Peptides against a protein of PDB entry 4KTY. Designs and how they scored, part 103

Target 1, 266 residues: chain A of PDB entry 4KTY
Amino acid sequence: YVLNDIGVIFYGEVNDIKTRSWSYGQFEDGILDTCLYVMDRAQMDLSGRGNPIKVSRVGSAMVNAKDDEGVLVGSWDNIYAYGVPPSAWTGSVDILLEYRSSENPVRYGQCWVFAGVFNTFLRCLGIPARIVTNYFSAHDNDANLQMDIFLEEDGNVNSKLTKDSVWNYHCWNEAWMTRPDLPVGFGGWQAVDSTPQENSDGMYRCGPASVQAIKHGHVCFQFDAPFVFAEVNSDLIYITAKKDGTHVVENVDATHIGKLIVTKQI

## One batch from the design tools (peptide; made by RFdiffusion4, then SolubleMPNN)

Design b2_p17_8_s4 (from b2_p17_8, 7 letters changed)
Fold by OpenDDE base, seed 2:
Structure b2_p17_8_s4 (fold): chain B 266 residues (1-266), chain A 17 residues (1-17)
Amino acid sequence: as target 1 above (266 residues)
Amino acid sequence: MEQHELDLQKIKDEFLK
């Protein structure tokens, strides 16, 4: 994992899975220095830089530009006039070197770009990492572990009331580390996500969340386990908002979210 | 293919179909 500088990222639709190559370039000149610079910009305490838990959490925050003038600016509105379209990137090196040179966030990224750059960051710092793609990936905005889809009385989705959303696909990272802060058995792969989706204790960051903990329903374990759990295992709850202010659960769909989770095994 | 949010109405209609 750490030694591979070229990877494959899965994307597309569950019925039409696609792959794209991504050059991580963790061994190229200037990249390690840039990763150290990223931690410097985060004002990360030197004592924590050897701790993969702290490093991965800081990385999840700093790879996105929100809050801290981090590496990448996300854009999902198909308007990329002031930067590079997300699809134009082929690897992490150009992005990281541009960030180091300009000292300003680089435009633009979407999930696989964030994941690609984050993967480079982790690998540069000696943390085994891989990219994971989740099809039908939920975005729970109120941390209730379910997707609340509000309906008008006529059955149409009320987009104003519905805050939760579902991505066609979403990419994040898994980083390998021990978790001495968790009970025995919950080390190993940890979900970390640099795509700015949800605020986590004051910053747009996510993880590390123990994959084993999530698989066993231990969403109380730090960090951001409820959010990651919801991404892969939320039920779609269709709720009719009545005129009198009451909510009625009309339907529950437990089959849509997290239909397929894929990663390249190397 | 770019990442995008799914149309929840379509998802609903497919589920209830």
Scores: peptide ipSAE 0.627, ipTM 0.949, DockQ to the pose 0.886
Fold by OpenDDE base, seed 3:
Structure b2_p17_8_s4 (fold): chain B 266 residues (1-266), chain A 17 residues (1-17)
Amino acid sequence: as target 1 above (266 residues)
Amino acid sequence: MEQHELDLQKIKDEFLK
């Protein structure tokens, strides 16, 4: 709901769910101007700024710094020497105002920071939005809708061959909109994600992907539905890499990914 | 708690229990 300027973001672990307060501040001075500035930096046509499909997709790209000098630089190595640790942020306002003032990407963010800022962006522009947290969130980087975990013959994970990964938790956004570009019934909540994870048609962005479509196994619809589907529903495929170069599927775990998806009720 | 990638070896071991 666009009128809520303070929210709660879920994080932690599935057995120890935690919450943190986040101030969206979409009505604070300078925030709307900054959101417009973000779209200006993206060189977004004026005609598209009234289309939540285009706006959310552009926002997905611009809230992260990759490709386009967008708002936030991500860091996951626990080294934050040249900025603010992700955990130190309490809301979107300081981040957005710093971006507007410096005109340079702000350091640093992780998923909830990206989601928080993106939520502000969406709500500021009149798009109903909420943050969702997925525990055991898969990162499929080869678009095959599964998590390929390669093992040595001794059973140890081969980290060199294993490119896919699993987050302990991951936050992204859902934005409410009609989808006239999709079949009837696939409007409503759309998954959008500004955390830079995968390249989507030339940019690090994700969505909007129809939540209803994904829930019903329809991954053929734009945008990035296969990736979002994999985040919440991919199987873990344990593959033994033999010395002769052959691969053998040893086990399949269909119960691990997406064990819990939590969002504040709107 | 910061976001981090899980240890896939631990996940595997738990699955096989």
Scores: peptide ipSAE 0.618, ipTM 0.947, DockQ to the pose 0.893
Fold by OpenDDE base, seed 4:
Structure b2_p17_8_s4 (fold): chain B 266 residues (1-266), chain A 17 residues (1-17)
Amino acid sequence: as target 1 above (266 residues)
Amino acid sequence: MEQHELDLQKIKDEFLK
């Protein structure tokens, strides 16, 4: 989880699972230096740089460009005019070296690109890390642990009533660490996500969230456990918006989100 | 294949026929 510099990332759809190779390149010249530079840009105290909890959280913030001029600019609207299309990247090295050289965010990434770069960052700093792909990944925007789908009375979806969405797939990272800040048993794999999805206490970042805690429904522990939980376990709530402004829950689908979570063991 | 948000209408139609 630290030594492998080439990996496989799962993507596509649950019924058509695909894999792509990704070169992490954590041992390539300049990459470690760039990772340190990233932490410098984050103004991370030296005392915290040995703490995987702090490092992973900072990394989750800094791998995306939001808030802090971090590494990658995301684009999901097929507009890549001022950079490289996300699909064109094959590894982390070029991205990180460009960031270090230009000192400006690199365009563009999507989830697997973020995850790839973040994986390099973590591994460079000695944190065991892997990429996880979740198919039918929910984005709970209002922190209610549900994926709300609003329907008009005629049955048509009204997408204006919620910002909740579902990704065909989403990639994030799991980092291995102890969690002395959590109760016993919640160490090990921690979900961390650098794809800018939701604001977490002032920044677009996510995690570390204890995978064990989430698996057992414990969403009260730092960091961002509710969000990660929702990504993999949200119920689809079909709500009819009545003309009188009332909302009626018509249906619940508890099987749609998080149909498959895949990671490669290395 | 790019990451994209799913069409909720399609999901609805599939589930709520």
Scores: peptide ipSAE 0.600, ipTM 0.941, DockQ to the pose 0.830
Fold by OpenDDE base, seed 5:
Structure b2_p17_8_s4 (fold): chain B 266 residues (1-266), chain A 17 residues (1-17)
Amino acid sequence: as target 1 above (266 residues)
Amino acid sequence: MEQHELDLQKIKDEFLK
C-alpha cells in the first residue's frame, strides 16, 4: 500500500464496473518535496508532520483548493475551459508538480482525481493508503445520517427543498494508522476524503474516520464519522412537503445507498 | 465516466414500482 506507484481506480455504475489506471508516482523526483510544500502551505507544525492523524487530516484539506488554496479545484459542471478536464489526468505527478511550480490550485478534479492525488500524498509520507469506490454514495449535507428526499404532493421530487444528494459513484481514501485518540480496536483503516463535500470544523475536509467504528455504528468518534457513515449506509427518506408546511414520511429505502464498495487488493 | 449526481426522481420511481 506504500510501495505501489501505479494503481487501479474503480468507477462507472454498479451493473457496469469500470477501472482506470492511475500513476501515483510517490517516488518520482520532486513529489516528496511537493508533499512537504503542501504541508508548509497548510502551516502545519513540524511536530505534527510525523503524526498520521494530523497529516491525513491536513492532506484531506489541502488536496482540495477550498479554504486554503490547496492542490485541486473541483468541477462537476462539464465545463473545463480554464484547465484540464478531470478525465484527462492519468496520474498524480503532473498535478503535484504543477501545483509546486505555479503555487496555485490546479484545475480540474473530480473524486478519483482527488483520491489519486491524496493517495500519492499519503503514500509519499509513508502512510499506507488505498482508494475506495462507493457506488450510490450519499451526500448528507445536514449530518442527520439520512438522505432526505422531499416530494411535492404529486410525488415529484422537490429539488429546491432536497439538499442531500447521491453520487453515481464516489472515491475516497483509506489510510492505515493507529488511533491512540480513540478507544482500543478502532485503529487500522481510516476513511479520509479530499473531495470537497462538507465543511468540517471550519474547512472542507473529511477524516480520519475509523472504518471499524463506522462498521459498528460508532459515529461519535472523530473525525467526521457521521458523514462517512451516511455515505455508505444512509436510508433514503421520502418526505412529502404538504401545502400547510407539514412534512410526512411516505417511504423509507434502507437498501439503496452503498450498494457496492470496491477497493483494490494487494 | 465523470462523477455526477443521480436523478432522485428516477430512484424514487424505481423503488416504488
Scores: peptide ipSAE 0.634, ipTM 0.950, DockQ to the pose 0.889

## One batch from the design tools (peptide; made by RFdiffusion4, then SolubleMPNN)

Design b2_p18_1_s1 (from b2_p18_1, 10 letters changed)
Fold by OpenDDE base, seed 2:
Structure b2_p18_1_s1 (fold): chain B 266 residues (1-266), chain A 18 residues (1-18)
Amino acid sequence: as target 1 above (266 residues)
Amino acid sequence: MLPYKLDLQKILEEHKNK
């Protein structure tokens, strides 16, 4: 995981899985220096730089430009006039080197670009990492572990009230580390996500969340386990908003979210 | 292919027909 400098990222539809190549380039000139620079920009204490828990959490914040002038600016509105379209990137090297040179956020990224750059960051720092693609990935915006779909009284979706969303696919990272801050058995792969989705204790960051904890429903374990859990396990809750302001749960569907999670082995 | 948010109305219809 650390030594492979070229990877494959899965995307597309669950019934029509596609792949794209991504060059991580963790051994290219200037890349390690850039990763150290990223930690410097984060004002990360030297004492924490040897801790993969802290490093991965800082990385999840700094690979996105929000809050801290990190590496990548996200764009999801199909307007890329002031930078490079997300689809034009083929690897992490150009992005990281541009960031180091300009000392300004690079435009633009989406989930697989964030994941690609983050993967390089982790690998450069000796943290085994891989990209994970989740199909039917839920975005729970209120941390209730549900995908709340509000309905009008006529039975149609109320898009105004419905704040949660489902992506056809979403990419994030898993980083391998021990978790001495958690009970025994919850080390190993940790979900980390640099795509800015939700605020986590003051910053757009996510993880590390123990994959084992998530699999066993231990959403109380730091960091951001509820959000990651919701991405892969949320039930669809159909709620009718009544005229009197009351909400009635009409139905629950546990089969739609997190239909497939794919990652390349080594 | 860029990721996109699913049409929840379509999901609802699929659920009704399930």
Scores: peptide ipSAE 0.620, ipTM 0.937, DockQ to the pose 0.900
Fold by OpenDDE base, seed 3:
Structure b2_p18_1_s1 (fold): chain B 266 residues (1-266), chain A 18 residues (1-18)
Amino acid sequence: as target 1 above (266 residues)
Amino acid sequence: MLPYKLDLQKILEEHKNK
C-alpha cells in the first residue's frame, strides 16, 4: 500500500465493473518534494506533518483547488477549456509536477483523478493508502444522513427541490492509521476524500473517518463520519412536497446506496 | 467512462417494480 507505484482504479457500473490503470509514481523525481510543497502551501506546522490524522485531513483539502489554491480543479460539465480532460490523465506524476512548476491549480480532475493524486500524496508521506470505489454513491448535502428525493404531486421528481444526488460511482481513499483520538477499535482504515463535495468546518475536505466506526453505525466520530456514512448507507427517501408546504414520505429504499465497495487488495 | 448522477426518476420506477 506504500510501495506499489502503479495501481488499478475501479469504475463504471455495478453490473459492468471496469478498471483503469493509474501510475502513482510516489518515487519519481520531484514527487516527494511536491508533496512537501503542498503541505507548505497549506501552512502546515512541522509538528503536524508526522501525524497521519492531520496530514490526511490537510491532504483532503489541498488536493482540490477550492479554498486554498490546491492541486486540482474539478470539472463536471464536460467543458475542459484551458486544461486537460479528466479522462486524459494516466497518473499522478504529471499533475503534481505541473502543480509544483506552475504553482497554480491543475485543470482538470474528477473523483478518480482526485483519488489518484491523493493516493500518491499519502503514500509519499508514508501513509498506507488505497483507492476505494463506491457504486451508487450518495451525496447528502443537507447532513441528515438521508437521500431526500422530492416528488411533485404527480409523482415525478422535483429536481428543483431535490438537492441530494446519487453517483453511479465515486472514488475516494482509505488511509491506514491509528486513531488515538477515537475509542479503541476505530483505528485502521480511514476514509478520506479530496474530491470537493461538501464543506467540512470551513473547507472542502473529508475525513479521516473511521471505516470501522462507519460500518458499525457510529457517525459521531471525527471527521465527517456522517457524510461518509451517507455515501455508503443512506436511505433513499421519496417525499411528496404538497402545494400547502407539507411533506409526505411516499417511498423508502434502504438498499440502493452503496451496493458495492471495491478496492484493490495489493 | 465519467461518473454521472443517476436519474432519480428511473431509480424510483425501478423501486416500484421490485
Scores: peptide ipSAE 0.618, ipTM 0.935, DockQ to the pose 0.893
Fold by OpenDDE base, seed 1:
Structure b2_p18_1_s1 (fold): chain B 266 residues (1-266), chain A 18 residues (1-18)
Amino acid sequence: as target 1 above (266 residues)
Amino acid sequence: MLPYKLDLQKILEEHKNK
């Protein structure tokens, strides 16, 4: 989880799983220096740089350009006129070296690109890390642990009111660390995500969230456990929004989100 | 293949037919 410099990222559909190669390149010239530079740009105190909890949280913020002029600018509109299309990247090295040389955010990334660069960052700093792909990944944008689907009175989806979304797949990272700040048993793999999705205490970042805690339904622990829980286990809630402003729950589907979570074992 | 947001209307239809 630290020594492999080439990896595989899972993507596609749950019934048609695909793989793409990604070069992490954590041992290539200039990459460690760039990772240190990223922490410098974050103005991270030296005392915190040895703490994987702090490092992974800072990394989740800094791999995306939002808030802090971090590494990657995301784009999801299929227009990449001012940079490189996300699909053109084959590894982390070119992205990180461009960031270091230009001292400006690199365009453009999507989830697997963010995850690839973040994986390099973590591994470069000695934190065991892997990329995770979640199929049918929910994005809860109002922090209620639900995927709210609003319906018109005729029973069809109201796309204007429905703000939550489900991705066919989403990629993030898991980092291995102890969690002395959490109860016993909630160390090990921690979910961290550098794709800018939601604000977490003032920044677009996510994690570290204890995978074990989430698996057992404990979402009260830092950091961002409710959001990660919702990505993998939220119920679809079908809600009729009436003209009088009242909401009526019509149906609940507890089987749709997080149908498959895939990561490499080695 | 880029990730994409699922068609919720399609999901709803599938749910109704379960």
Scores: peptide ipSAE 0.624, ipTM 0.936, DockQ to the pose 0.892
Fold by OpenDDE base, seed 4:
Structure b2_p18_1_s1 (fold): chain B 266 residues (1-266), chain A 18 residues (1-18)
Amino acid sequence: as target 1 above (266 residues)
Amino acid sequence: MLPYKLDLQKILEEHKNK
């Protein structure tokens, strides 16, 4: 999880799983320097750089350009005129070296690109890390641990009443570390996500969230456990919005989100 | 293949047909 410099990222549909190669290149010239530079740009104290909890959290923030002029600018509108289309990237090296050289955010990324670069960052700094793909990945926008689907009285979906969404797939990272800040048993793999999705205490970042905690429904543990939990296990809540402003829960589907979570065993 | 947001209307229809 640290030594492998080439990986496979799963994507596509749950019923048509696809793979793409990704070169992490954590041992390539200039990459470690760039990772250190990233932490410098984050103004991370030297004392914290040996703490994988702090490093992964900072990395989560800094791999995306939001808030702090971090590494990658996301684009989801199919407009890539001022950079490289997300699909054109094949590895982390070019992205990180461009960032180091230009000292400006690199355009453009989407989830697997963020995850790829973040994986390099973590591995480069000696943190065991892997990319995880979640199929039917929910984005809970209002932090209620639900994927709300609003219906008109005629039974059709009203997409205007919530910003909640379900992605066919989403990629993030898991980083291996002890969690002395959590109860015993919640160390090990921690979910971290550098794709800018939600604000976490003032910055677009996510994690580290204990995978074990999430698996057991412990969403009270730092960091961002509720959000990660919702990504993998939120219920679909079908709600009829009445003309009088009342909401009626019509149905609940607890099986739709997080149909498959895939990672490469290395 | 780029990730995409699922069409909730399709999800609804599939749900109704179950």
Scores: peptide ipSAE 0.626, ipTM 0.942, DockQ to the pose 0.882

Design b2_p18_1_s2 (from b2_p18_1, 9 letters changed)
Fold by OpenDDE base, seed 1:
Structure b2_p18_1_s2 (fold): chain B 266 residues (1-266), chain A 18 residues (1-18)
Amino acid sequence: as target 1 above (266 residues)
Amino acid sequence: MLPHKLDLQEILKEFKNS
């Protein structure tokens, strides 16, 4: 999880799982220097750079360009006129070296690109890390641990009222660390995500969230456990919005989100 | 394949038919 510089990222559909190669290149010339530069740009104190909790949280923020002129600009509009299409990247090295050279965010990334670069960052700094792909990945944007799907009275989805969304797949990272700030048993793999999805205490970042805590339904622990929980285990709540402004829950689907979570074991 | 948001109407249809 630290020494392997070539990886596989899972994507596609749950019933048609696909893989793409990704070169992490954590040992390539200039990459360690770039990772240190990223922490410098984050104005991270030297005392915190040895703490994987702080490092992974800072990395989560800095791999995306939002808030802090971090590494990657996300784009999901299929235009990409002012940079490189996300699908054109094959590894982290070119992205990180461009960032170091230009000192400006690199265009463009999507979830697997963010995850690839973030994986390089973590591994480069000695933090065991892997990429995780979640199929049927929910995006809860109102922090209520559920997917709110609003329906018209005729039963059709109201796309205007429905803010939450479900992705066919989403990629993020898991980083291995102890969590002395959490109760015993909640160390190990921690979910961290550099794809800018939601604001976490003032900036677009996510984690580290204890995988064990989330697995056992404990979402009260730092950081961002409710959001990660919702990505993998939220119920779909079908709500009819009445003309009088009242909301009526019509259906609940507890089986749709997080149908498959895949990561490379070696 | 790029990630994409699923059609919630289709998800609902699938749910009702299950």
Scores: peptide ipSAE 0.646, ipTM 0.951, DockQ to the pose 0.896
Fold by OpenDDE base, seed 4:
Structure b2_p18_1_s2 (fold): chain B 266 residues (1-266), chain A 18 residues (1-18)
Amino acid sequence: as target 1 above (266 residues)
Amino acid sequence: MLPHKLDLQEILKEFKNS
């Protein structure tokens, strides 16, 4: 997980799984220096740089440009006039070296690009890491652990009543570490996500969230377990919004979100 | 293929037909 400098990222649809190669390049010249620079920009204390919990959380924040002029600017509106289209990237090296050289956020990324760069960052710093792709990935925007789908009285979806969304796929990272800050058994793989999705205690970051905790429904543990849980296991809640302003739960689908989670073994 | 938000209307349609 640390030594592999080339990887595969899964994407596409659950019924049409696709793969793309990604060059992590954690051993290439200037990459380690750039990762250290990232932590410098984050004003991370030297004492914390040996702690994978702190490092992964800082990395989660810094790989995206929000809040802190981090590495990558996301773009989801198909406007890439001032940078490189997300699909044009083939690896982390060019992105990280550009960031180090320009000292400005690099444009543009989407989830797999964020995940690729973040994977390089983690591996470069000696943290075992892998990219995970979740198909039918929910984005719970109101932190209720549900994917709310509002319906008009005529039965059609009203997309304006919630910011919750379901993505065909989403990519994030898992980092291997001990979690002495959590109860025994919740170490190992930790979900971390640098794609800016939700604010976590003042910054767009996510994790580390214990995969084991999430698998067992323990969302009370730091960091951001509820959000990650919702991404992989939220129920679809079909709610009819009546004219009188009342909401009625019509249906619940507990099987739709997180139909497939894929990661490379090596 | 870029990631994209799924059409909730289609999700609903699939649910109704399941």
Scores: peptide ipSAE 0.642, ipTM 0.951, DockQ to the pose 0.874
Fold by OpenDDE base, seed 3:
Structure b2_p18_1_s2 (fold): chain B 266 residues (1-266), chain A 18 residues (1-18)
Amino acid sequence: as target 1 above (266 residues)
Amino acid sequence: MLPHKLDLQEILKEFKNS
């Protein structure tokens, strides 16, 4: 019934966990209107707006600016000359109100900013939501459920061949909903992510993916379960690229990814 | 602290030393 409009987002390193406050402001003036506007911009049918599965999936697409002129433009190059540095944001309200007013994507965000705004969006629309932080978060680029790290014969990482990456931390959201489209037991918390990472059926979006399904290794369920699974549980596969073009698996590290996943208890 | 991509070479080093 009562949802907190101020939260805490975990970040930093696994051995030096830090927190930052974030004002969600889902009850602030104009925020609900903005959330409805976001769904309008997504051309979401009214019939779907009562379905948390559809709403969260649309939200994951629309909170990022890619594809659809959504809310936030990401920037990871430390160049923020044409907007606000991601670290300067303290909450969702200013971002959402700017988006509503300008009708243009707001610059700039990174994962915790995306997660903060997305959390506001979900909560504003009556979907229980929380932010989760995954330390040693993998980004599987080729959808093979593993982190392929290519090495030269001298043992150095071949950055040209290595497309996958590991982040020190990544933030996304979990939204609470029933999943009648999934087998019994896979409702509850669903991973959703608005940070643009991979294309999912034509749009940069992610989820909802059943947390329970992922925990039990079920990646066959919609949406984007393989990607989320890889973020939290992929093996690091060290592959030596030989001069003759052959690849040899040298090492497998099954312990590095997803060392810690934390969320504020509510 | 901004999120950043980890140095995979360092990760490999840590793995070998574990």
Scores: peptide ipSAE 0.641, ipTM 0.951, DockQ to the pose 0.890
Fold by OpenDDE base, seed 2:
Structure b2_p18_1_s2 (fold): chain B 266 residues (1-266), chain A 18 residues (1-18)
Amino acid sequence: as target 1 above (266 residues)
Amino acid sequence: MLPHKLDLQEILKEFKNS
């Protein structure tokens, strides 16, 4: 989880799982220096750089360019006119070295690119880390632990009212650490995500969220456990928006979200 | 293959037919 410099990222559809190689390159020249530079740009205290909780949370924020001119600019518009298309990247090294050289955010990334670069960052700093792919990944944008799908009275989806979304797949990271800030038993793998999705206490970041806590429904534990829980286990709530403005829950589907979570063992 | 948001109308259709 630290020594492997080449990995596999799962993607595609739940019924047609695909893999792509990714070169993490945490031992390549200039990469460790770049990771330290990232923490410098974040103005991270030296005392915190030995704490994997703080490091992973800062990394979650800094691997994306939002808020702090971090490493990668996300783009999902299929244009990518002023940079490299996300699909063209094959590893973390070129991205990190470009960031260090230009001192400006690198364009462009999507979830697996963010996860790849973040994995390099974590491993480079001695934190065991792996990439996780979640199929049918929900994005709860109002922190209610539900995937709210609003319907017109005719049964069609109201796209204007429906703000939550479901991705065919989403990639994030798990980092291994102790959690002395949590009760005993909730250390180990922690979910962290550098793809900018939601604001977490003032910044686009996510985690570390205890995987064990989420598995046992302890969403009150820091950080961002409700959001990660919703990504893997939210119910689809079908709500009819009546003409009079009232909302009625018509159906609940507990089977669609988080159908499969995959990670490479080594 | 890029990740993409699923068509919620299709998900609803599949749910109703399940």
Scores: peptide ipSAE 0.643, ipTM 0.950, DockQ to the pose 0.901

